# Ledger of designs, part 138: peptides against a protein of PDB entry 5EIB

Target 1, 366 residues: chain A of PDB entry 5EIB
Amino acid sequence: VDLEPGTMDSVRSGPFGQIFRPDNFVFGQSGAGNNWAKGHYTEGAELVDSVLDVVRKESESCDCLQGFQLTHSLGGGTGSGMGTLLISKIREEYPDRIMNTFSVMPSPKVSDTVVEPYNATLSVHQLVENTDETYCIDNEALYDICFRTLKLTTPTYGDLNHLVSATMSGVTTCLRFPGQLNADLRKLAVNMVPFPRLHFFMPGFAPLTSRGSQQYRALTVPELTQQMFDSKNMMAACDPRHGRYLTVAAIFRGRMSMKEVDEQMLNVQNKNSSYFVEWIPNNVKTAVCDIPPRGLKMSATFIGNSTAIQELFKRISEQFTAMFRRKAFLHWYTGEGMDEMEFTEAESNMNDLVSEYQQYQDATAD
Target 2, 366 residues: chain A of PDB entry 5EIB as posed
Amino acid sequence: VDLEPGTMDSVRSGPFGQIFRPDNFVFGQSGAGNNWAKGHYTEGAELVDSVLDVVRKESESCDCLQGFQLTHSLGGGTGSGMGTLLISKIREEYPDRIMNTFSVMPSPKVSDTVVEPYNATLSVHQLVENTDETYSIDNEALYDICFRTLKLTTPTYGDLNHLVSATMSGVTTCLRFPGQLNADLRKLAVNMVPFPRLHFFMPGFAPLTSRGSQQYRALTVPELTQQMFDSKNMMAACDPRHGRYLTVAAIFRGRMSMKEVDEQMLNVQNKNSSYFVEWIPNNVKTAVCDIPPRGLKMSATFIGNSTAIQELFKRISEQFTAMFRRKAFLHWYTGEGMDEMEFTEAESNMNDLVSEYQQYQDATAD

## One batch from the design tools (peptide; made by RFdiffusion4, then SolubleMPNN)

Design b2_p16_8_s4 (from b2_p16_8, 11 letters changed)
Fold by OpenDDE base, seed 2:
Structure b2_p16_8_s4 (fold): chain B 366 residues (1-366), chain A 16 residues (1-16)
Amino acid sequence: as target 1 above (366 residues)
Amino acid sequence: ADERLKRLAAEREELR
């Protein structure tokens, strides 16, 4: 789905374009112009019914519909505005299904538009209310990984998207292969989301390898475990050491000893016990899939529900506040039928979310 | 693209 035809043509002409049904390409002509309001109330609103018709058709064809997975950006008008409209409409129609998102967070380091803080804040407000699980994929973290860890002098969107793809492949492993922990979206939600509003995850992946640097370093289970818990490998620009893990899932892929995995996972928890809440028992889950990802012998994917994720929301909030106080570009949104009250409500809800994370960070077992 | 990103980042900083 896109409000621009060119994106769809790029997907269709791509190496995997033929795996999608032609009738499932739904697109507009005008685009959203990086405006959330165009995505949500005007251009996106005109297209949403045609998307919902396809969603209904595909949902009816499912033997067992678990839920929905949306991949979108929060900085652009289509992914943010139309994406959140679609989430809302799907949730209204399928209230008993899991809503899962891969939400790309905007960063000033990797920014295509000045109004990204508005689009992100308005989107986060919708995600808090209308999603069950949200993987926070932060362009700032991706850029920093590419630049600092992968030593790429000029990270490209191709490099960032490679990390996103690896992460998405990792977190969906249990859904795609039989006999795994968190084998369905609902089980994942039960294990990862102790409080309904606190459903934002920081993903991580190991090994981090650049395109073309096939350093066939046979990573060991200890190395994978250490890298997976390293703040530098998090796909969200927050330091887990500044917060506490509410819940964690680790997905190992490749031929390895389950015993060794369990030992290393226990060791990393014990060494980092101060970074876990003590009042949520058995809050770390581990899965092992014998099938490695393509091109790797072994990998580990991390899913963390950490109170440190408030750093990401604080960053967006600060940028939002700086723009909103000046009413900068606000007329682009109000001209599409939005009220300023929606901005203040979105800001308030995001600040409440930050406060909730802080409260649970400071909570002790009574 | 990088120059545009830097310009947009600078514009955001001017808006803070």
Scores: peptide ipSAE 0.017, ipTM 0.442, DockQ to the pose 0.015
Fold by OpenDDE base, seed 5:
Order: structure tokens, then C-alpha cells, then sequence
Structure b2_p16_8_s4 (fold): chain B 366 residues (1-366), chain A 16 residues (1-16)
């Protein structure tokens, strides 16, 4: 789905364009212009019914519909505005289904527009209320991984999207292969989301290796485990050491010893015990899939529900506040039918979310 | 494109 036709043409002409049904391409003629309000109230509102028709058709064809997975950018107008509109409409029609998102967070290092803080804040407000699970994929973190870890001097969107794809593949492993932990979206929510509003995840993928070092790296369970829990490996620009894990899932792929995985997972928990809450029993879950990802002998995918995620929201909030206090570009949104009250409500709700994370970070076992 | 991104980043930083 896009408000611009050119993106759909690129997907169709791409190497994987044939994977998607032609009738499932829904697109507009006039893009959102990186304006959340255009995505949510005007251009996106005109297109949303056509998307819902496709969603209904595909949902009816499912033997057992678990829920929905949306991939979108919070910095743009379409992904943020129309994406959150779509979430709202799907939630209204399917209130008993899981709403899962892969939400790409904007960064000043990887920015197409100055108004990204508005789009992100307005989106987060919707995600807090209308999603059950949100993977926070932060362009800040992706850029830093590409530059520092992968040793890419000039990271491209292709490089960032490669990390996104690896992460998405990793976190969906248990959904795609039988007999795994979190084999369905609801089970994932039960295991990962102890409090309904605190459903924002820090994903990570290992191995991440620079091209120059690939030939010298032996992939081992200890190395995967160590890298997966490294703050520099998080796909959200948060340091887990500044917070506490509420819940964790680790998904290993490839031929490896379950015993060795369990030993390494226990070891990393013990070494980092101060960074886990003690009042959520069995809050670390591990799965092993014997099928490796393409091109790797083994991998590990991390899903963390950490109170450190508040660093991401604080970053966005600070940027939002700096713009909003000056009413910078506000007329672009109000001109599409938005009220300034919606900005203040969104800011307030995001600040409340930050406060909630901090509360649970400071909580002790009674 | 890269120069534009740097400009936008700088403009955003000035808004802080």
C-alpha cells in the first residue's frame, strides 16, 4: 500500500514482485507529502476503504486468522498517517485479532523531512492505543550498526533495509516453523507483554559482521548470545543497561545444541541480572529452530521488552517539543483538518508512556 | 541527496 504509484511499480518490477497478488496492490496518485494529517485525514482516508476491501478478502481466505502485521515508517506521511488510520480501522473491524507492527522510527541521521517528530509522535499516540505488539526499528540504530559494526562508510537505505529484513525474518521464525516458542501472535503477546500499553520491543539480530571480517568469523552459540545482548546490536537506539528487561525472547536458528543454548542464555542472564526485573517470573524465553536463515549456518534474533525503550520516546518527544513550542509547520497539519489539541494529546500520551516505563523500571519485588 | 539530508538534520538541530 502506498499513496504514491511509483513505489508500487518498483515493487512489481523488482525480483520479488511476483510474490504479491496484483489485486493486492493498492495505491493513490497523490502522496502524503510526509504529512501525517494527509495520510490520516485526507489522501489516506480516500484510499483506506480500498485497502480494507483487500484486507477483508485476504482475511476470509485464512483458515485461522491470528491477526495482522503492518510494516510502516513513522517519519513519512503514508506509513505514519495512513498506517495508523489503517490500524484503527482494522482494530474496529477485528477487535479480537492481534495487531502487530514493524514501526520504523525516524532519525536526524536518516531523515527525509523536518516534520518527522510530528509524524512519529502522532503515530506513537495511535500505536499505544491500537496495537498489541510493536517492533521498534530505529533508523538511528540501523545507521549506527551499518557504520560502526558493519564498517560501511556511507550507509544506504539498502543497507538499512537489509537489517530490517533480517530482523523481520528472525522475529517471525516461530510463526513460520512448527513447534517453536511463540508459535502464534497471541502467544507472543502473552509472553512478551506483561502490561498492555508496554508493548514496544527492541529487536536485534546476530550475527552482524563486516564484510572484511566475515571470512575469519566462526559462528558459535556463545558469540551469537554475546552479540545479541550487546547494546550496540539493538535495532532500537536504546541502551538496555539504562533500563530493565520486562521480558525477553531469543530465537536461535541452525544446527546447534539446545543444551549449549540454554547454558549460554542462563549465563547471559546471570551476568546481566541487574538489567532484568526480578518480579516477572520466567521472563526470558528461548527457542531453537534447526533451519538456519539463507546464507548463514546459524543466527540468533532478540526481542526485548525493556524500560530502556523510553530513551527512544524521549528522543522523539524532545524533537517534537522543540518544534511544537514554536508552532513550526503546524499550519500544514491544521490545514488538513487537524486540531492543535491532537498534538498535545499525542505528546501527553507519549510522556505518560515514558512515565509508565520508568515506574516499572524502579519497581521492586514487594 | 546526502547534502539535503545534512541540511535537514542541521535545520532540525537548530529547532532544538
Amino acid sequence: as target 1 above (366 residues)
Amino acid sequence: ADERLKRLAAEREELR
Scores: peptide ipSAE 0.000, ipTM 0.376, DockQ to the pose 0.015
Fold by OpenDDE base, seed 1:
Structure b2_p16_8_s4 (fold): chain B 366 residues (1-366), chain A 16 residues (1-16)
Amino acid sequence: as target 1 above (366 residues)
Amino acid sequence: ADERLKRLAAEREELR
């Protein structure tokens, strides 16, 4: 789905364009112009019914519908505005199904629009209320991984998207292969989301290795375990050491010893015990899938529900506040029928989310 | 692309 035809053409002409049904390409002509309000109230609202018709058709063809997965950006107008509109409409029609998102967070390091803080804040307001699980894929973190870890001097969107694809493949492993932990979206939510509003995950992937060092690096369970818990491998730009993990899932892929995995997972928890809440029992879950990802002998994917994710929301909030105090570009949104009150409500709800994370960070076992 | 990104970052900083 897109409000621009050119994006859809790129998907069709791509190496995997043939896996999608032609009738499932729904697109507009004018785009959202990086305006959340155009995506949510005008251009996106005109297209949403056509998308819902496709969603209904595909849902009816499903033997066992678990829920929905949306991949979108929060910095643009279409992914943010129309994406959150779709989430709302799908939730209204399918209230008993899981809503999962892969939400790409904007960063000034890779920003193509000045109004991204508005789009992101307005989107987060919707995601807090209308999603069950949100993987926070932060362009800030992706850029830093590409530059610092992968030693790419000039990271491209292709390089960032490679990390996104590896992460998405990792976190969906248990859904795609039988006999795994978190084999369905609902079970994942039960294990990962102790509080309904606190459903924002920081993903991580291992191995992350520069092209120049790949040939010299052994892939071992201890190395994977150490790397996936390293703050430098988080796909969200927050330091887990500044918060506490509420819940964690680790997904190992490849031929390895389950015993060794369990030992290493226990060791890393013990070494990092100060960074876990003590009042949620059995809050770390581990899965092993014998099938490695393409091109790797083994990998590990990390899913963290950490109170440190408030750093990501604080960053967005600070950028939002700086713009909103000056009413910068606000006329672009009000001209599409938005009120300034909607901005204030979105800001307030995101700040409430930050406060809620902080509350649970400071909570002690009675 | 890099110059554009730097410009956008600078514009945001001016808004702070």
Scores: peptide ipSAE 0.014, ipTM 0.416, DockQ to the pose 0.015
Fold by OpenDDE base, seed 4:
Structure b2_p16_8_s4 (fold): chain B 366 residues (1-366), chain A 16 residues (1-16)
Amino acid sequence: as target 1 above (366 residues)
Amino acid sequence: ADERLKRLAAEREELR
């Protein structure tokens, strides 16, 4: 789905364009102009019914519909505005199904779009209320990984998207292969989301290796385990050491000893015990899949529900507040039918979310 | 890339 036709042509002409049904390409003509309000109230609202018709058709063809997965950007107008509109409409029609998102967080390091903090804040407000599981894919973190870890001097969207694809492949491993932990979206929610509003995940991937160093790196279970808990391997720009893990899932892929994995996972938990809440029992889950990702002998994917995710929301909030105090570009949103109250409500809800994470971070077992 | 980032940061600071 897009509000512009050109992106659909790129998908169709791509190496995997043939896996999608032609009738499932729904697109507009005018785009959202990087405006959440255009995506949510005008151009997106005109297109949403045609998307819902396709969603219904595909849902009816499912033998057992678990839920929905949306991949979208929170910095743009289409992914943020229309994406959150779609989430709302789908949830209204399918209230008993899981809503899962891969939400790409904007960064000043990656995009020149000045209004990204507005689009992101307005989107987060919707995601807090209308999703069950949200993977936070932070362009700040992706850029830093590309620049610092992968040694790319000028990271491209192609480089960032490669990390996104690796992460998405990792976190969906248990859904794609039988006999794994969290084999369905509902079980994932039960294991990962102890409190309904605190459903934002910090994903991580190992190995992260520069092209020049890849040939010299031996991948071992201890190295994977250490790297997946390293802040430098997180796809959200948060330091886990500044918070506490509520829940963790670790997905190992490749031929390895389950015993060695269990030993290393126990060791890393014990070493980092101060960064876990003590009042959630059995809050670390581990899965091992014998099938490695393409081009690797082994990998580890991390899913963390950490109170440190508040750093991401604080960053967006600070940027939002700076623009909103000056009423910068507000006329672009109000001209599409938005009220300024929607901005203050979104800011308030995101600040409440930050406060909730902080409360649980400070909570001790009495 | 650094100059562009600095410019974007400066534009955001000017918007602050």
Scores: peptide ipSAE 0.005, ipTM 0.378, DockQ to the pose 0.014; fails the geometry check

## One batch from the design tools (peptide; made by RFdiffusion4, then SolubleMPNN)

Design b2_p17_1_s1 (from b2_p17_1, 11 letters changed)
Fold by OpenDDE base, seed 2:
Structure b2_p17_1_s1 (fold): chain B 366 residues (1-366), chain A 17 residues (1-17)
Amino acid sequence: as target 1 above (366 residues)
Amino acid sequence: SMKEEERIKELLAKRKA
C-alpha cells in the first residue's frame, strides 16, 4: 500500500515483485507530502476502503487468522497517517485479532523533514491505543550498527533494510516453524506485554560481524548471547542500561545445545540483574529453532520490552513541544481537517506513556 | 515510500559529509 504509484512500480519490477498478488497493490496518485493529516483524513481516507477490501479478502482466505503485521514509517505522511488510519480501521473490524507493527521511528539526528515530530507523535498516540505489540526500529541505530559494528564505510539503505529484514525474519521465526515458544502472536503479547500500553519493543539481531572478521569468528552461543544484550546491538536509539527490562524474548536459530543456550541466558541475566525488574517473575523467554537463517550457521534475535524506550519518546516529545509552541507548520494539518486538540491529546498520551515507563522503572517489589 | 528511500539516501549522504 502506498499513496504514491512509483513505490508500487518499484516493488512490482523488483526481484521479489512476483511474491505479491497484482490485485493486492493498492496505491494513490497524489502522495501524502510528509503530512500525517493527508495520510489520515484526506488522501489516505479516500484509499483506505480499497485497502480494507483487500484485507477482508485475504483474511477470509486464511484458515487461522492470528492478526496483522504492518511495516511503516512514523516520519512520513503515508506510513504514519494512512498506516495508523489502517490500524484503527482494522482494529475496529477485527477487535479480537492481534495488531503487530514494525514502526520506523524518526531519529532527531537523522531528521530531514521538519514535520517528523508531529507525524511521529500523532502516530505514537494511535499505536498506544490500537496496537498490541510494536517493534521500534530507528534508522540512526541501524546506521550506527552498519558503520561501527559491521565496519561499512558507506552504509546504504540496502544495508539498513537487510538488518530490518533479518530482524523481522528472526522475530517471526516462532510463527513460521512449529513447536516453538511464542508460536502465535497472542502468546507473544502475553509473554512480552505485562501492561497493555507498554507494548513497544527494542529489537536486536546477532551475529553482527564485519566482513573482514567473519572468517575468524566462530559463531558460538556465548557470543550471540553477549552481543544481543550489548547496548550497541539495539535497533532502537535507547541505552537499555538507562532503564530496566520488563520482559525479554530471545529466539535462537540453528543447531545448538538447548542446555548451553539456557546456561548462557541465565548467565547474562545474572550479570545484568540490575537492568531487569525483580517483580516480574520468569520475564525472560528463550526459544530455539533448529533451522538457521539463510547464509548463517546460527543466529539469535532479541526482543526487549525496556523502560529505556522512554528515551525515544522523550526525544520525540521535546522536538514536538519545540515546534508546537511556535505553531510551526500547524496550518498544513489543520487545513486537512485536523483540530489542534488532536495534537495536545497525542502529546499528553505520549507523556503519560513516558511517565508509566518511569513509574515501572522505579517500582520495587513490595 | 520512494520519498523515504530518497530521504534515507540523503541522510546517508549528509552523514558522509
Scores: peptide ipSAE 0.006, ipTM 0.326, DockQ to the pose 0.021
Fold by OpenDDE base, seed 3:
Structure b2_p17_1_s1 (fold): chain B 366 residues (1-366), chain A 17 residues (1-17)
Amino acid sequence: as target 1 above (366 residues)
Amino acid sequence: SMKEEERIKELLAKRKA
């Protein structure tokens, strides 16, 4: 789905374009112009019914519908505005189904779009209320991984999207292969989300290896485990050491010893025990899938529900507040039928979310 | 500032292209 036709043509012409039904390509003509309100109230609202018709048709074709997965950007107008409209509408029609998102967070290091803080804040407000689980994929973290870890001098969107794709493949492994931990979206939510609003995940992937060192790097369970818990491998721009893990899932892929995985996972928990809440017992879950990802012998994917994710929301909030205090660009949103109060409500809800994460970070076992 | 608005309009226009 897009408000622009050109993205659909790119998908159709791509190496996997034929796996999608032609009728499932729903697109507009005008685009959202990086305006959340265009995506949510005008251009997106005109297209949403056509998308919902496709969603209904595909849902009816499912033997067992678990839920929905949305991939969107929070910096743009389509992914942010129309994406959150779709989430709301799907939630209304399917209230008992899991809403899962891969939400790409904007960063000034990657995008020059000045209104991204508005689009992100307005989107987070919707995601807090209408999603059950959200993978926070921060463009800043992806850029930093590409530059610092992968040694790419000029990271491209292609390089960033490769990390996103690896992460998405990793976190969905348990859904795609039977007999695994978190084999369905609901079970994942039950294991990962101790409090309904605190459903924002820090994804991570291992191995992250530069092209120059890839030939010389051994892939071992200890190395994957160590890298997966390294703050530099988090695809959200926050430091897990500044917070506490509420819950963690680790998904290993490839032929490895389950015993070795369990030993290494125990060791990393013990080593990092200060970064876990003590009042959630057995809050680390591990899965092993014998099928490696393409081109790797083994991998590990990390899913962290950490109170450190508040750093990401604080960054967005600070940028939002600086713009909103000046009423900068508000007329572009209000001109599309949005109320100025929705900005203050969205800001408030995001600040409340930050406060909730801080509360649980400071909570002790009584 | 008007310069920031113009810059945003140009950036928005470049993403539509």
Scores: peptide ipSAE 0.005, ipTM 0.354, DockQ to the pose 0.032
Fold by OpenDDE base, seed 4:
Structure b2_p17_1_s1 (fold): chain B 366 residues (1-366), chain A 17 residues (1-17)
Amino acid sequence: as target 1 above (366 residues)
Amino acid sequence: SMKEEERIKELLAKRKA
């Protein structure tokens, strides 16, 4: 789905364009112009019914519908505005199904789009209420990985998207291969989400590899385990040492010893025990899949529900507040039918979420 | 929310007018 035809043509002409049904390409003509309000209330609202018709058709063809997965950006107008409209409409029609998102967070290091903090804040407000699971894929973190870790002097969207694809492949491993931990979206939610609003995940991946880089030597299980818990391997620009893990899932891929994985996972938990909450027993889950990712002998994927995710929301909130105090660019949103009150409500709800994470960070076992 | 749906309907009605 897109509000612009050119993106759909690129997907259709791509190496995997043939895996999608032609009738499932729903697109507009005018785009959202990086405006959440165009995506949510005008251009997106005109297209949403056509998307819902496709969603219904595909849902009816499922033997067992678990839920929905949305991949979108929060900095643009289409992914943010229309994406959150779709989430709302799908939630209304399928209230008993899991809503899962891969939400790409904006960064000034990656995009010069000035209004990204508005689009992100308005989107987070919707995601707090209408999703069950949200993977926070932060363009700040992706850029920093490309620049600092991969030593790419000028990271491209192709480089960032390679990290996104590796992460998405990692976190969906348990859904795609039988006999794994969290084999369905509902089990993932039960294991990872102790409180309904605290459903934002920090993904991480090891080993980190760039597009076109020679296949790095296969890491050992100890090296994978250490890198997976390193803040430099997180796809969200948060330091886990500044918060506490509520829940963790680790997904190892490749031929390795389960015993060695369990030993290394126990060692890393013990070494980092101060960074876990004490009042959630057995809050670290581990899975091993014998099937490695393409081009690697082994990998590890991390899913963390950490109170440190508040650093990401604080960054967006600070950028939002700096513009909103001056009412900068608001006329572009109000002209599409938004009220200034919706900005204040979205800011308030995101600040409440930050406060909730902080409360659980400071909570001690009695 | 129901309020959001009503707003969308009003905006769509204004575009068709």
Scores: peptide ipSAE 0.022, ipTM 0.578, DockQ to the pose 0.952
Fold by OpenDDE base, seed 1:
Structure b2_p17_1_s1 (fold): chain B 366 residues (1-366), chain A 17 residues (1-17)
Amino acid sequence: as target 1 above (366 residues)
Amino acid sequence: SMKEEERIKELLAKRKA
């Protein structure tokens, strides 16, 4: 789905364009112009019914519909505005199904779009209320991984999207291969989301290796485990050491010893015990899938529900506040039928979310 | 334009429905 035809044509003409049904390509002509209000109230509202018709058709064809997954950006107008409109409408029609998102967070290091803080804040407000699980994929973190870890001098969107695809493949492993931990979206939510509003995950992936060092690195369970828990490998721009893990899932892929995985997972938990809440029992889950990802002998994917994720929301909030105090570009949103109060409500709800994470960070076992 | 304001009102009405 897009409000622009050119992006859809790029997907259709791509090497995997034939995997999607032609009738499932729903697109507009005008785009959102990086305006959340165009995506949510005007251009997106014209297209949403056509998308819902496709969603209904595909849902009816499912033997066992678990839920929905949306991949979108929060910085743009379409992914943010229309994406959150679509989430709302799907949740209204399918209230008993899981809503999962892969939400790409904006970064001033990656994009020059000045209104991204508005689009992100307005989107987070919707995601807090209307999703059950949100993987926070932060362009800030992806850029830093590409530059610092992968040693890419000039990271491209292709390089960032490669990390996104590896992460998405990793976190969905348990859904795609029978007999795994978190084999359905509801079990994932039960294991990962102790509090309904605190459903924002920091993903991580291992191995992350520069092209020049790939040939010299052994892939071992200890190395994967160590890298997976390293703050530098988080796909969200927050430091887990500044917060506490509420819950963690680790997904190993490839031929390895389950015993060695369990030993290394215990060792890393013990080493990092200060970064876990003590009042949530059995808050670390581990899965092993014998099927490696394409092109790797083994991998590990991390899913963390950490109170440190508040750093990401604080960054967005600070940028939002700096713009909103000046009423910068507000006329672009109000001109699409949006009220200025909705900005204040979205800012408030995101600040409440930050406060909730902080409360559980500071909570001790009674 | 008056036409655009009417369009926006119609779109907002459809979203709330």
Scores: peptide ipSAE 0.059, ipTM 0.755, DockQ to the pose 0.095

